Peptides against a protein of PDB entry 6RO1. Designs and how they scored, part 55

Target 1, 216 residues: chain A of PDB entry 6RO1
Amino acid sequence: LGKEIEEYIHKPKYCLPFLQPGRLVKVKNEGDDFGWGVVVNFSKKSNVKPNSGELDPLYVVEVLLRCSKESLKNSATEAAKPAKPDEKGEMQVVPVLVHLLSAISSVRLYIPKDLRPVDNRQSVLKSIQEVQKRFPDGIPLLDPIDDMGIQDQGLKKVIQKVEAFEHRMYSHPLHNDPNLETVYTLCEKKAQIAIDIKSAKRELKKARTVLQMDEL

## One batch from the design tools (peptide; aimed at target 1 P17)

Design b2_p26_8 (made by RFdiffusion4)
Pose (drawn by RFdiffusion4):
Structure b2_p26_8 (pose): chain A 194 residues (1-46, 58-67, 79-216), chain P 26 residues (1-26)
Amino acid sequence: LGKEIEEYIHKPKYCLPFLQPGRLVKVKNEGDDFGWGVVVNFSKKSLYVVEVLLRCAAKPAKPDEKGEMQVVPVLVHLLSAISSVRLYIPKDLRPVDNRQSVLKSIQEVQKRFPDGIPLLDPIDDMGIQDQGLKKVIQKVEAFEHRMYSHPLHNDPNLETVYTLCEKKAQIAIDIKSAKRELKKARTVLQMDEL
Amino acid sequence: EEEEEYEKNLKEAEEELEEYEKAKEE
């Protein structure tokens, strides 16, 4: 569901109008993410590209690392979430100290909103009048309710058990696909003709 | 200056998306 909502938000017809300088954006590509960042401007490529400050062809910053902000161009279809907040940015971003200042400014925004950095309502704000997105947002609130209700959500060992469950779940996916091809490969193809 | 540059880029992007939707319908 989360990935389905991102695709609607990826549509440039809907998200480009809200990519004003200083907008907070979360970016993820093929798995790894850079946390949150701030946009500077955007333009066409070659698809559209926006230059965004992120925590880090570079890779994202690790959890233990304090991090160093760097501006990088990214494709628009790599934005996972867009916020209602537009934090002020310096005019000349070339200095390192200013880049750290922006990192500290967002650390203060995250404090002003411990419930989470507010996101744009894709319908009330972004204008996605598509009916499929309605049923998606409904399933999200319902499954989030199911998640926080699960006895395991609060358990500190949840991440330890969740990984063993993830591993056991992937091994099962292999067995399924492997059996699928085996039922095909083991099949005699010309028996119906006979 | 930053707001003017943003408005210009947004108008160009809207025109290009409208041209693409028209050409896709054809």

Design b2_p26_8_s1 (made by RFdiffusion4, then SolubleMPNN; from b2_p26_8, 12 letters changed)
Fold by OpenDDE base, seed 3:
Structure b2_p26_8_s1 (fold): chain B 216 residues (1-216), chain A 26 residues (1-26)
Amino acid sequence: as target 1 above (216 residues)
Amino acid sequence: SMEEEYKKKLEEAKEDLEKEEEEKEK
C-alpha cells in the first residue's frame, strides 16, 4: 500500500509543486536508504525515459543528503552512499531521480543560500535532527489528497485502505506546534505554491479562452 | 534567488507536462 501511494506522489505532475527549496524528502535508491534530506532544487533531465518508451519527462531533484565520507572520495565515478549509523557522515547535494523520493514531508526548512561551505550543509543536518526530535512518531507527511490535491480515484481508494490500518500516517501534528519558527508549514505558503497543475491548466485554459475571445 | 529559480522551473515544467498530455491524447 505504501508503494502504491509512492507510484502517485513521485509523478512530476503531482510532486514538482512541492519540491521547493527546503522541503523535507525521504530518499531511497535501490538498497540504499538515505533517510530524510532537504530539497535544494529540481531540473528537467530528458523528455524520454531511457527504458520505458513512455514519453514522460524525467526530472532530477538535488537533495541535501547525509552521505558516507568514504563514498565522497569516489564521488567522481560512483554514486553517493548513505552514512552508516555509527558515523557522522557529511551532508552533500546529491542529484536524485524524482521517482526515488519515497516520501515528501509537510515540513519545509530554511536552507543557507550558499551550500558550498561544509558548515552550511552540516547546519541543515542539525535542523533535520531537531525536527526528528520534535516528531518522535516520524516526520509529518504531505497528505496526497488534502495537501497535494491529487484527485485520482485509485489513490483515494488506497488511502482509505491505509487509513483504516494506519490512522497516524497523515495526521497533521503540525497544527499544534506554533513554535517551529524555523519550519515553514505548508499552510502559509499553500496559497502561493499549490498551483495544482489541474488548476493551472484551468487557469491556462481560461487565459487562452480569454485571449481567443479578445482576438474575436 | 532559489525561490525564483524554483518558480521558473515549475512554470516550465507545467508547460512541458501539458504539451505531453496533449500529445498522448492524439
Scores: peptide ipSAE 0.531, ipTM 0.900, DockQ to the pose 0.505
OpenDDE base, seeds 1, 2, 4, 5: peptide ipSAE 0.517, 0.516, 0.530, 0.519; ipTM 0.901, 0.899, 0.899, 0.898

Design b2_p26_8_s2 (made by RFdiffusion4, then SolubleMPNN; from b2_p26_8, 11 letters changed)
Fold by OpenDDE base, seed 3:
Structure b2_p26_8_s2 (fold): chain B 216 residues (1-216), chain A 26 residues (1-26)
Amino acid sequence: as target 1 above (216 residues)
Amino acid sequence: EEEEEYKEKLEEAKKDLEEEEEKKKE
């Protein structure tokens, strides 16, 4: 069911509006799970030759991903590999086909303007790790219907099935906190509210406090 | 500036996707 949702959200017509610089995305390439990275930019790669039944333009998103140091040595010829679990790794800008995005977060980070220095890239990793610490149950996802505006009836049916069998992947208990709506409303076409880690922490702490007060 | 560049890329992408969807219907 999760894979069926991915088949919708990774389509350029749905995801491109949400691939702003700083957007958290999850990248998986075949057996390689890179985990969460940060969008730098996107670009059109090529018009697929009309003879391939998929006439949809291919898009590439440049994503800051935690890569193994070993893969960087061969990066000119080989695809980047994810950092090993026990490896610190190095953050690299990796060109990723848009269909390899397995998830898109509601969280958008500020990123350094110059990503050439290693320290600037590694600072983004610290930011991702701080977000992960704040969301122990997982980084919040964009709602495909409510946030991404996907109206496809097939997706709605999939979501209904997921909600029936699994706890709402997108039912953020925090949706009812008007202060968290400002964190999630990053998706309004006009309000690119990049959440800095400090503001996101303050809002999450407030949200937890409100949730704890409502349970009391 | 970065936001404007993003908007331009997004508008171009929308146009390209619409053109390809029209070709698939023919």
Scores: peptide ipSAE 0.384, ipTM 0.855, DockQ to the pose 0.454
OpenDDE base, seeds 1, 2, 4, 5: peptide ipSAE 0.359, 0.375, 0.352, 0.367; ipTM 0.842, 0.848, 0.830, 0.843; seed 5 fails the geometry check

Design b2_p26_8_s3 (made by RFdiffusion4, then SolubleMPNN; from b2_p26_8, 12 letters changed)
Fold by OpenDDE base, seed 4:
Structure b2_p26_8_s3 (fold): chain B 216 residues (1-216), chain A 26 residues (1-26)
Amino acid sequence: as target 1 above (216 residues)
Amino acid sequence: SAEEEYERRLEEALKDLEEEEKKEKE
């Protein structure tokens, strides 16, 4: 059931509005669990399917992830590997396909403007660790319905099943600690922003279509 | 800024996705 939810969340149409710089995301790749990382940016990567000639747009998100030092030595040729549990690791910006995001948090961190210095990247790790300390039951997840505004009935059914069998996966921690705002923000109303952006774009497109029809 | 760049990329992405959805409905 968790995987079924992930299949919805990692769709670009749903997740891109929430991949802002500083957003906490969980990354898994081919059995490697990187845990929680921080979004730096995302980009569209056009992949030409060799057989169809169709450009299938892939989205790549650059995520600050805790990587093993061993994997970094060959970072030019080898895929980054997660830090070992007993290893401090090093925070690196890793390009990640959007479908490899296993979770998206409601938490958005403040990140340094310049992530080139190691110290700045490591400061982000400290921030993640601080968030983890504040959420001992786990970093809060972005609610696909309430936060992401996903209207898909299939997802609603899945969530209803999960909520029937499991504890609430999407408990919004009450902002009771004013000190939390110094390190991170919780995005509660981003679904409306995403809807507003989509609606505004639809209206703009409709307006453009009408303008194009008037010019014909 | 990183935020401005994000907004630009998001706007472009949402436009592209909407165009793809329209093509799938036709």
Scores: peptide ipSAE 0.526, ipTM 0.904, DockQ to the pose 0.489
OpenDDE base, seeds 1, 2, 3, 5: peptide ipSAE 0.522, 0.513, 0.519, 0.516; ipTM 0.902, 0.901, 0.904, 0.902

Design b2_p26_8_s4 (made by RFdiffusion4, then SolubleMPNN; from b2_p26_8, 9 letters changed)
Fold by OpenDDE base, seed 3:
Structure b2_p26_8_s4 (fold): chain B 216 residues (1-216), chain A 26 residues (1-26)
Amino acid sequence: as target 1 above (216 residues)
Amino acid sequence: SREEEYEKRLKEAEEDLEKEEKEEKE
């Protein structure tokens, strides 16, 4: 059921409006779980051979991920590997195919303008860890229906089944917080944590408005 | 800025996806 939801979320038409700089995303590549990272930006993959039969353009998201130091040595030829549980690791900007995003959070973080210094990248890790401390039951997810505005009836049926069998993945206490409008700008000196559900809704409203204008 | 690049890339992506969806329906 979780995988079925991911199949919808992974579609560029649904997820790209929510891949803003600073968005928290969870990355999994095959057996490698990177956990939560932070979106830097996305781009269209230019070298999609037209012959792959998949008409949908492939998108790559640059994500700040906690990587093993060992993987950094071979980074020219080998895919980045997640940090070991007992390893400190190092935050790296890793190009990730959009379909490898297992979750999208309602949380956005401030990212330093220059990510070349290790200290700037590691500051983002501290911010992620602070978010995780604030959400001990898990980092809040974007609701695919209410936040991402996906209107697909197939997805609605899947979510209804998930809500019936699993603890409400999207029943965040935050949905009942009338102050959801408050960008919790936890302005500590370098870590601006913003729960920005509203901006996501505005971008969706813009995207929907563009789609509705073409139907008119 | 990253935000300006994001907005540009999003707009380009929306145009591309809309074009592809039209081509698939024809």
Scores: peptide ipSAE 0.568, ipTM 0.910, DockQ to the pose 0.600
OpenDDE base, seeds 1, 2, 4, 5: peptide ipSAE 0.555, 0.558, 0.552, 0.551; ipTM 0.910, 0.909, 0.907, 0.907

## One batch from the design tools (peptide; aimed at target 1 R23 S106 V107)

Design b2_p27_1 (made by RFdiffusion4)
Pose (drawn by RFdiffusion4):
Structure b2_p27_1 (pose): chain A 194 residues (1-46, 58-67, 79-216), chain P 27 residues (1-27)
Amino acid sequence: LGKEIEEYIHKPKYCLPFLQPGRLVKVKNEGDDFGWGVVVNFSKKSLYVVEVLLRCAAKPAKPDEKGEMQVVPVLVHLLSAISSVRLYIPKDLRPVDNRQSVLKSIQEVQKRFPDGIPLLDPIDDMGIQDQGLKKVIQKVEAFEHRMYSHPLHNDPNLETVYTLCEKKAQIAIDIKSAKRELKKARTVLQMDEL
Amino acid sequence: EEEEIEKELEEKKERLEEARKEELAKE
């Protein structure tokens, strides 16, 4: 569901109008993410590209690392979430100190909103009048309710058990696909003719 | 317990909606 919502938000017809300088954006590509960042401007490429400050062809910052902000161009279809907040940015972003200042400014925004950095309502704000997105948002609130209600959500060992579950779940996916091809390979093809 | 969780989620949603409207109004 989360990925499905992102695809609606990826549509440039819907998200480009809200990519004003200083907008907070979360970016993820093929798995790894850079946390949150701030946009500077955007233009066409070659698809659209926006230059965004992120925590880090570079890779994202690790959890233990304090991080160092760097501006990088990214494709628009790599934005996972967009916020209602537009934090102020310095005019000349060339200095390192200013880049750290922005990192500190966002640390203060995250504090002003411990419930999470507010996101744009894709309908009330972004204007996605598509009916499919309605049923998606409904399933999200329902499954979120189911998640926090699960006795394991609060358990500190949840991440330890969740990984063993993820591993056991992937092994099962292999067995399924492997059996699928086996049932096919093992099949005699010309028996219906006969 | 399920009802308490539902109320907490609704309150959190309201807070986020208000904060969204306030942030957009600043523009």

Design b2_p27_1_s1 (made by RFdiffusion4, then SolubleMPNN; from b2_p27_1, 7 letters changed)
Fold by OpenDDE base, seed 1:
Structure b2_p27_1_s1 (fold): chain B 216 residues (1-216), chain A 27 residues (1-27)
Amino acid sequence: as target 1 above (216 residues)
Amino acid sequence: REEEIKKELEERKKRLEEARRELLAEE
């Protein structure tokens, strides 16, 4: 299910409005997990499909990622590789195809205007690590429906199928599998939390509207 | 009040993401 949601969020149609400088994003390229990085900028590249002559625009996001020291030496010819967990690594601006974004955070960091100095890039790593410390259960994601505004009926059906599968597991007499009960309890908690988030977002919107009216 | 609602929103999002991770680990 998480993978099916990923297939929607990485589409340029949906994610581009959220790829502002300082946005936290997670980058995966095949077997290479870079983890969390920070958007620097994005660009549209003109690509021409060789067989149709049709313009197939490629979207490239420059992401500040923690790279291995080996990637620094070979940066002219080789793709950047993620730093090993135990390696300090170095923050590098890496051009990434937008479809390689595995997650997009609600968090946006301040980034230095000049990322040429190593110290400025490494300061962003410290900021990422500080966010990770604040969110031990994971960096907060953009909600694909409520934050990203994805109206795709396929995604809604996927989410509804999850909710309905969760509900069907409740109705099935296999209540005696402790694994199913844990999954179900987590599903109920997730559904309740989703309702609560929608409520809190509505309250926040109302509060902002009131504040704007009081400032007028 | 806006800051409190924002904090509560982020805490609720965190719990939702935890629940999502737990569900994905049990699948």
Scores: peptide ipSAE 0.024, ipTM 0.486, DockQ to the pose 0.039
OpenDDE base, seeds 2, 3, 4, 5: peptide ipSAE 0.006, 0.020, 0.016, 0.019; ipTM 0.335, 0.465, 0.398, 0.499

Design b2_p27_1_s2 (made by RFdiffusion4, then SolubleMPNN; from b2_p27_1, 12 letters changed)
Fold by OpenDDE base, seed 1:
Structure b2_p27_1_s2 (fold): chain B 216 residues (1-216), chain A 27 residues (1-27)
Amino acid sequence: as target 1 above (216 residues)
Amino acid sequence: REEEIRREMEERRERLRRARRELLAEL
């Protein structure tokens, strides 16, 4: 359910107006959860598909993220990796595709004008940690309807299902059942598989369109 | 290039078939 909301929020049509410098965003790439980072800047890159001549615009946001020190040493060829929970890590500006944003906060931070010094980047981590201390139930999210103005009926149906699920969960006397973690894990797996199916279907449609254009 | 695109499309089909099998095993 939460992941179905993410599929709306990360769309450039909806999120771009909210990707200002200092915006708190959560970044997840496959198995790599970077947690909360801060938007530094946004860029639209024109990507030309070599076979269709179609301009598929790539939307890249530079996000200041807590990265592992190991990933920084291999930075010439390897993607940045998140810091381990026990690792201090280092704050690094990472180019992130907009579809890897799992959450967008209502909170904006003041960021240093120069992020080249390590101390300036590390000061932003202290600011994120201070926000996390002020919000023990989690950093506040932008509301997709009220704040982001998303009018999609699919999203409204997802929210209604989330609210109905939450109401059923909170009304159930088994709310303290250790099986809740198993149900959450199964719901997360099912949601991930549904995303992977939708992604693979889009990729298959794109690949078929390319083959039909190369046969012309 | 046609063979490379065909290979990518087959890999994408196989990913879709795996994801569908996993979803059906969780039902």
Scores: peptide ipSAE 0.018, ipTM 0.417, DockQ to the pose 0.012
OpenDDE base, seeds 2, 3, 4, 5: peptide ipSAE 0.000, 0.014, 0.018, 0.011; ipTM 0.303, 0.375, 0.379, 0.372

Design b2_p27_1_s3 (made by RFdiffusion4, then SolubleMPNN; from b2_p27_1, 10 letters changed)
Fold by OpenDDE base, seed 1:
Structure b2_p27_1_s3 (fold): chain B 216 residues (1-216), chain A 27 residues (1-27)
Amino acid sequence: as target 1 above (216 residues)
Amino acid sequence: REEEIKRELEERKARLAKARAELLAKL
């Protein structure tokens, strides 16, 4: 199900409006997980399909990614490789096909205007690490419906299947499957957080109402 | 207090988004 949602999010028609400079994005190319990077810019390239003559536009996003130092030495011919977990790596601007974006964050960072200096690129890594520290439960994602405005009936059906699965799980606790127990714990965590969000929204509304009353 | 509630709201939204993603990865 998560992969099915990814198949909507990475589509240019949905993600392009959110690919502003400083947007946090996760990049994955086959087996290579670059983790979280920062959008620098994007470009539309005209491509002609050789078999149909049809214009198939390629979308390339330049993403500042943590790359291995080894991939920097071979920069003329080899695709950038992700830094090893224990490696410091180096932040580099990598051209990425938009369909390789596995996640898009609600977070947008300030980026230096000049990313040519290594220190400016590495300052962005520090900013990513600060965001990761603020979100120990992981960097916040854009909601595909609420934030991205995806009205696709296929996506809506996927979400409805998730909600119906969650509801069926809560309604029929009859299988002691360790995998189900882990999914139950996640559903409970999700439900509790959703209640907490409703509470925080009510508190915010009350705080704003008090401020409006103190201005009267 | 409003800024603190806004921050807490964004942190709770982030936790929800992760819990959804973790759930969806197991489904």
Scores: peptide ipSAE 0.197, ipTM 0.737, DockQ to the pose 0.037
OpenDDE base, seeds 2, 3, 4, 5: peptide ipSAE 0.088, 0.123, 0.055, 0.180; ipTM 0.689, 0.674, 0.542, 0.702; seed 5 fails the geometry check

Design b2_p27_1_s4 (made by RFdiffusion4, then SolubleMPNN; from b2_p27_1, 8 letters changed)
Fold by OpenDDE base, seed 5:
Structure b2_p27_1_s4 (fold): chain B 216 residues (1-216), chain A 27 residues (1-27)
Amino acid sequence: as target 1 above (216 residues)
Amino acid sequence: KEEEILEELKKRKERLEKARKEELAKL
C-alpha cells in the first residue's frame, strides 16, 4: 500500500511543483536508504529513449543527503553511499533521479545560498534533526490528494485501503503483536525487494543501452 | 524467487559495469 502510493508521488507530473529548494524529501536508491534530505534544485535533462528515438526527459533533483565519508573519497568513480546509522557522515549535494524520492514532506527548510562550505551543509543536517525532534511520529508528508492534487482513481482506491487498514490496525488491541511487526517487516522487506528489483532492472537496461550505443 | 532475481540482476549489473570500465580503459 505505501509503496503503491510512492509509485504515484514520485512521478514528475505530480511531484515537480513541490520540489522547491528547502523541501524535505526521503531518498532511497537500490537498497541505500539516505533518509531525509533537502532539495537544493532540480533540472530537466534531455534523454533519448533507445527504442523510439523519442525525447524522454529525465528529471534530476539535487538533494543534500547525509553520505558516508568513505563514499566521498571515491566520489569521482563511485555513487554516494548513505552514512551508517552510527556514522556522523557528511552532508553532500547528490544528483538524484526524481523516481528515487520515496517521500516528500510538507516541511520546507531555509537552506544557505552557498552549499560549498562543509559548515553550511552540516547546518542543514542540524535543521533536519531539529525537524525530526519536532515530529516524533515522523516528518509530515504531503497529502497526495489534498496537497499534491493527484486525481488518479487508482491512488484514491489505494488511500481508501490504507485508511481502512490503519483504522482496523489502530482499533485492534493487538497493535503490539510481535506477529504484526513480523508481517510489517516482511511486507516492508518485500516492498523493498520489489523496488530494488525495479531499480536493478532499470540500471541494467541503462547499462545495456549504453553498451549497445558504444557498439553501434 | 524475488531475492534470487534481485541477486542475479545485481550480478548482471556488476558484470556490465565492469565490462564497460574495461572497454573504456582500452580506449
Scores: peptide ipSAE 0.019, ipTM 0.460, DockQ to the pose 0.013
OpenDDE base, seeds 1, 2, 3, 4: peptide ipSAE 0.014, 0.006, 0.016, 0.017; ipTM 0.400, 0.304, 0.380, 0.426

Design b2_p27_2 (made by RFdiffusion4)
Pose (drawn by RFdiffusion4):
Structure b2_p27_2 (pose): chain A 194 residues (1-46, 58-67, 79-216), chain P 27 residues (1-27)
Amino acid sequence: LGKEIEEYIHKPKYCLPFLQPGRLVKVKNEGDDFGWGVVVNFSKKSLYVVEVLLRCAAKPAKPDEKGEMQVVPVLVHLLSAISSVRLYIPKDLRPVDNRQSVLKSIQEVQKRFPDGIPLLDPIDDMGIQDQGLKKVIQKVEAFEHRMYSHPLHNDPNLETVYTLCEKKAQIAIDIKSAKRELKKARTVLQMDEL
Amino acid sequence: EFTLDGKGVKPVDTEALEKLEVLEEVE
């Protein structure tokens, strides 16, 4: 569901109007994410590209690392979420100290909103009048309710058990696909003719 | 300093949704 919502937000017809300098954006690509960042501007490429400050062809910052902000161009279809917040940015972003200042400014925004950095309502704000997105948002609130209700959500060992569950789940996926091809490969093809 | 635009809503917790899907599959 989460990924499905991102696809609607990826549509440039819907998200480009809200990519004003200083907008907070979360970006993820093929798995790894850079947390949150701030946009500077955007233009076409070759698809659209926006230059965004992120925590880090570079890779994202690790959890233990304090991080160092760097501006990088990224494709628009790599934005996972868009916030309602536009934080102020310096005019000349060339200096390192200003880049750290922006990192500290975001740290203060995250504090002013411990419930989470507010996101744009894709309908009330972004204008996605598509009916499919309605049923998606409904399933999200319902499944989030199911998640926080699960006895395991609060358990500190949840991440320890969740990983063993994830591993055991993937092994099962292999067995399924492997058996699928085996039922095919083991099949005699010309028996219906006969 | 900053500004707020639009109505804004709470963020979708994607990690919690992924965990729930895996727990349902295991069950």

Design b2_p27_2_s1 (made by RFdiffusion4, then SolubleMPNN; from b2_p27_2, 11 letters changed)
Fold by OpenDDE base, seed 4:
Structure b2_p27_2_s1 (fold): chain B 216 residues (1-216), chain A 27 residues (1-27)
Amino acid sequence: as target 1 above (216 residues)
Amino acid sequence: MYEIIGKGIKPIDEEGLEKLEVLEFME
């Protein structure tokens, strides 16, 4: 469900008005999760579709992201890599395709005007960390409907489903149970066993079908 | 220093939703 929401919010027609300098955004590129970064600027690039010759504009947002120091050494030829969890990393301005934005925060930071000095970039990381400390349940997001003004009925249905699930989650009798984690672990194990049984039954049925065909 | 612009919503608890799905499957 979260991924379905992302499919709407990362569309340029919806997110571009909110990509102001200082906006917190989350960047994910395939297996690389950069986490939270800060928008520096965005640009529209003219792209021509190879097959149709139609102009398909590409939108690139420059985002200040925490990158691995190792990836920076090869930055001329290789894409930036996210810093490892145990690594301090270095804040770098990385060009990101807009569709790689997985989240847009309601939070906007004050950023230095000149981000060329390393110290200025690292100061932004400190600011992000301060925001994260203030929001232990996660950095607040723009509301796709109320803040971003998305009127798509498909999105509304997804949001309604999310709200229904969240309501059930918070109303569940075990939600405040101190043994909740243990119960979940047991339920996960039981669910896995059920899947395995179902798989085994399917295999058995296939095997029986093959045997019946061989007897014919 | 930062500003909060807009209503702002809490992120979806994906882990919680996954756990709920497991619980509901067992029901």
Scores: peptide ipSAE 0.341, ipTM 0.809, DockQ to the pose 0.678
OpenDDE base, seeds 1, 2, 3, 5: peptide ipSAE 0.339, 0.338, 0.338, 0.339; ipTM 0.805, 0.805, 0.810, 0.806

Design b2_p27_2_s2 (made by RFdiffusion4, then SolubleMPNN; from b2_p27_2, 12 letters changed)
Fold by OpenDDE base, seed 5:
Structure b2_p27_2_s2 (fold): chain B 216 residues (1-216), chain A 27 residues (1-27)
Amino acid sequence: as target 1 above (216 residues)
Amino acid sequence: MYEIIGKGIKPIDEEGLKKLEVLEFME
């Protein structure tokens, strides 16, 4: 359900008005999670589709991200990689395709005008960390409906489902049970066994069908 | 220094939702 919401938010028609300098955004590229970064600017690039000749605009946002120092040494040929959890890393301005934004925060930082000095970039990391400490339940997100003004009925249905699930989660009798973790572990094991049985039965049915076809 | 622009909402508890899904599947 969270991923379904992300599919709406990262669309240029919805997110572009909120990509001001200093806006906190979350960046994910395939298996690489950069976490929270800060918008510096965005640009529109004209792209021509090779097959139709139609103009398909490509939107690129420059985001200040925490990058691995190892990846930066090879930056002439390789894309920047996120810093490891135990690594200090270095804040770098990285060009990011808009569809790689997984979240947009309601928080906007005051950033230095000149980000060329390393100290200015690292000061932004300290500001992000300060914000994270103030929000232990996670950095607040823009409301897709109230803040971003998205009127899509599909999104509204997804949000309603999320609200219903959250209500059920908090109202569940076991939610405050001290043995909840043990119960969940047992339930996960049981669910995995059920999946494995169902898979094995499907494979057995396929094998039997093949054998019956060979006997015909 | 930072400012909050908009209502702001809490992120979805994805781990909690996954746990709920498992519980509901067993019922």
Scores: peptide ipSAE 0.348, ipTM 0.815, DockQ to the pose 0.677
OpenDDE base, seeds 1, 2, 3, 4: peptide ipSAE 0.343, 0.341, 0.335, 0.345; ipTM 0.813, 0.813, 0.816, 0.819

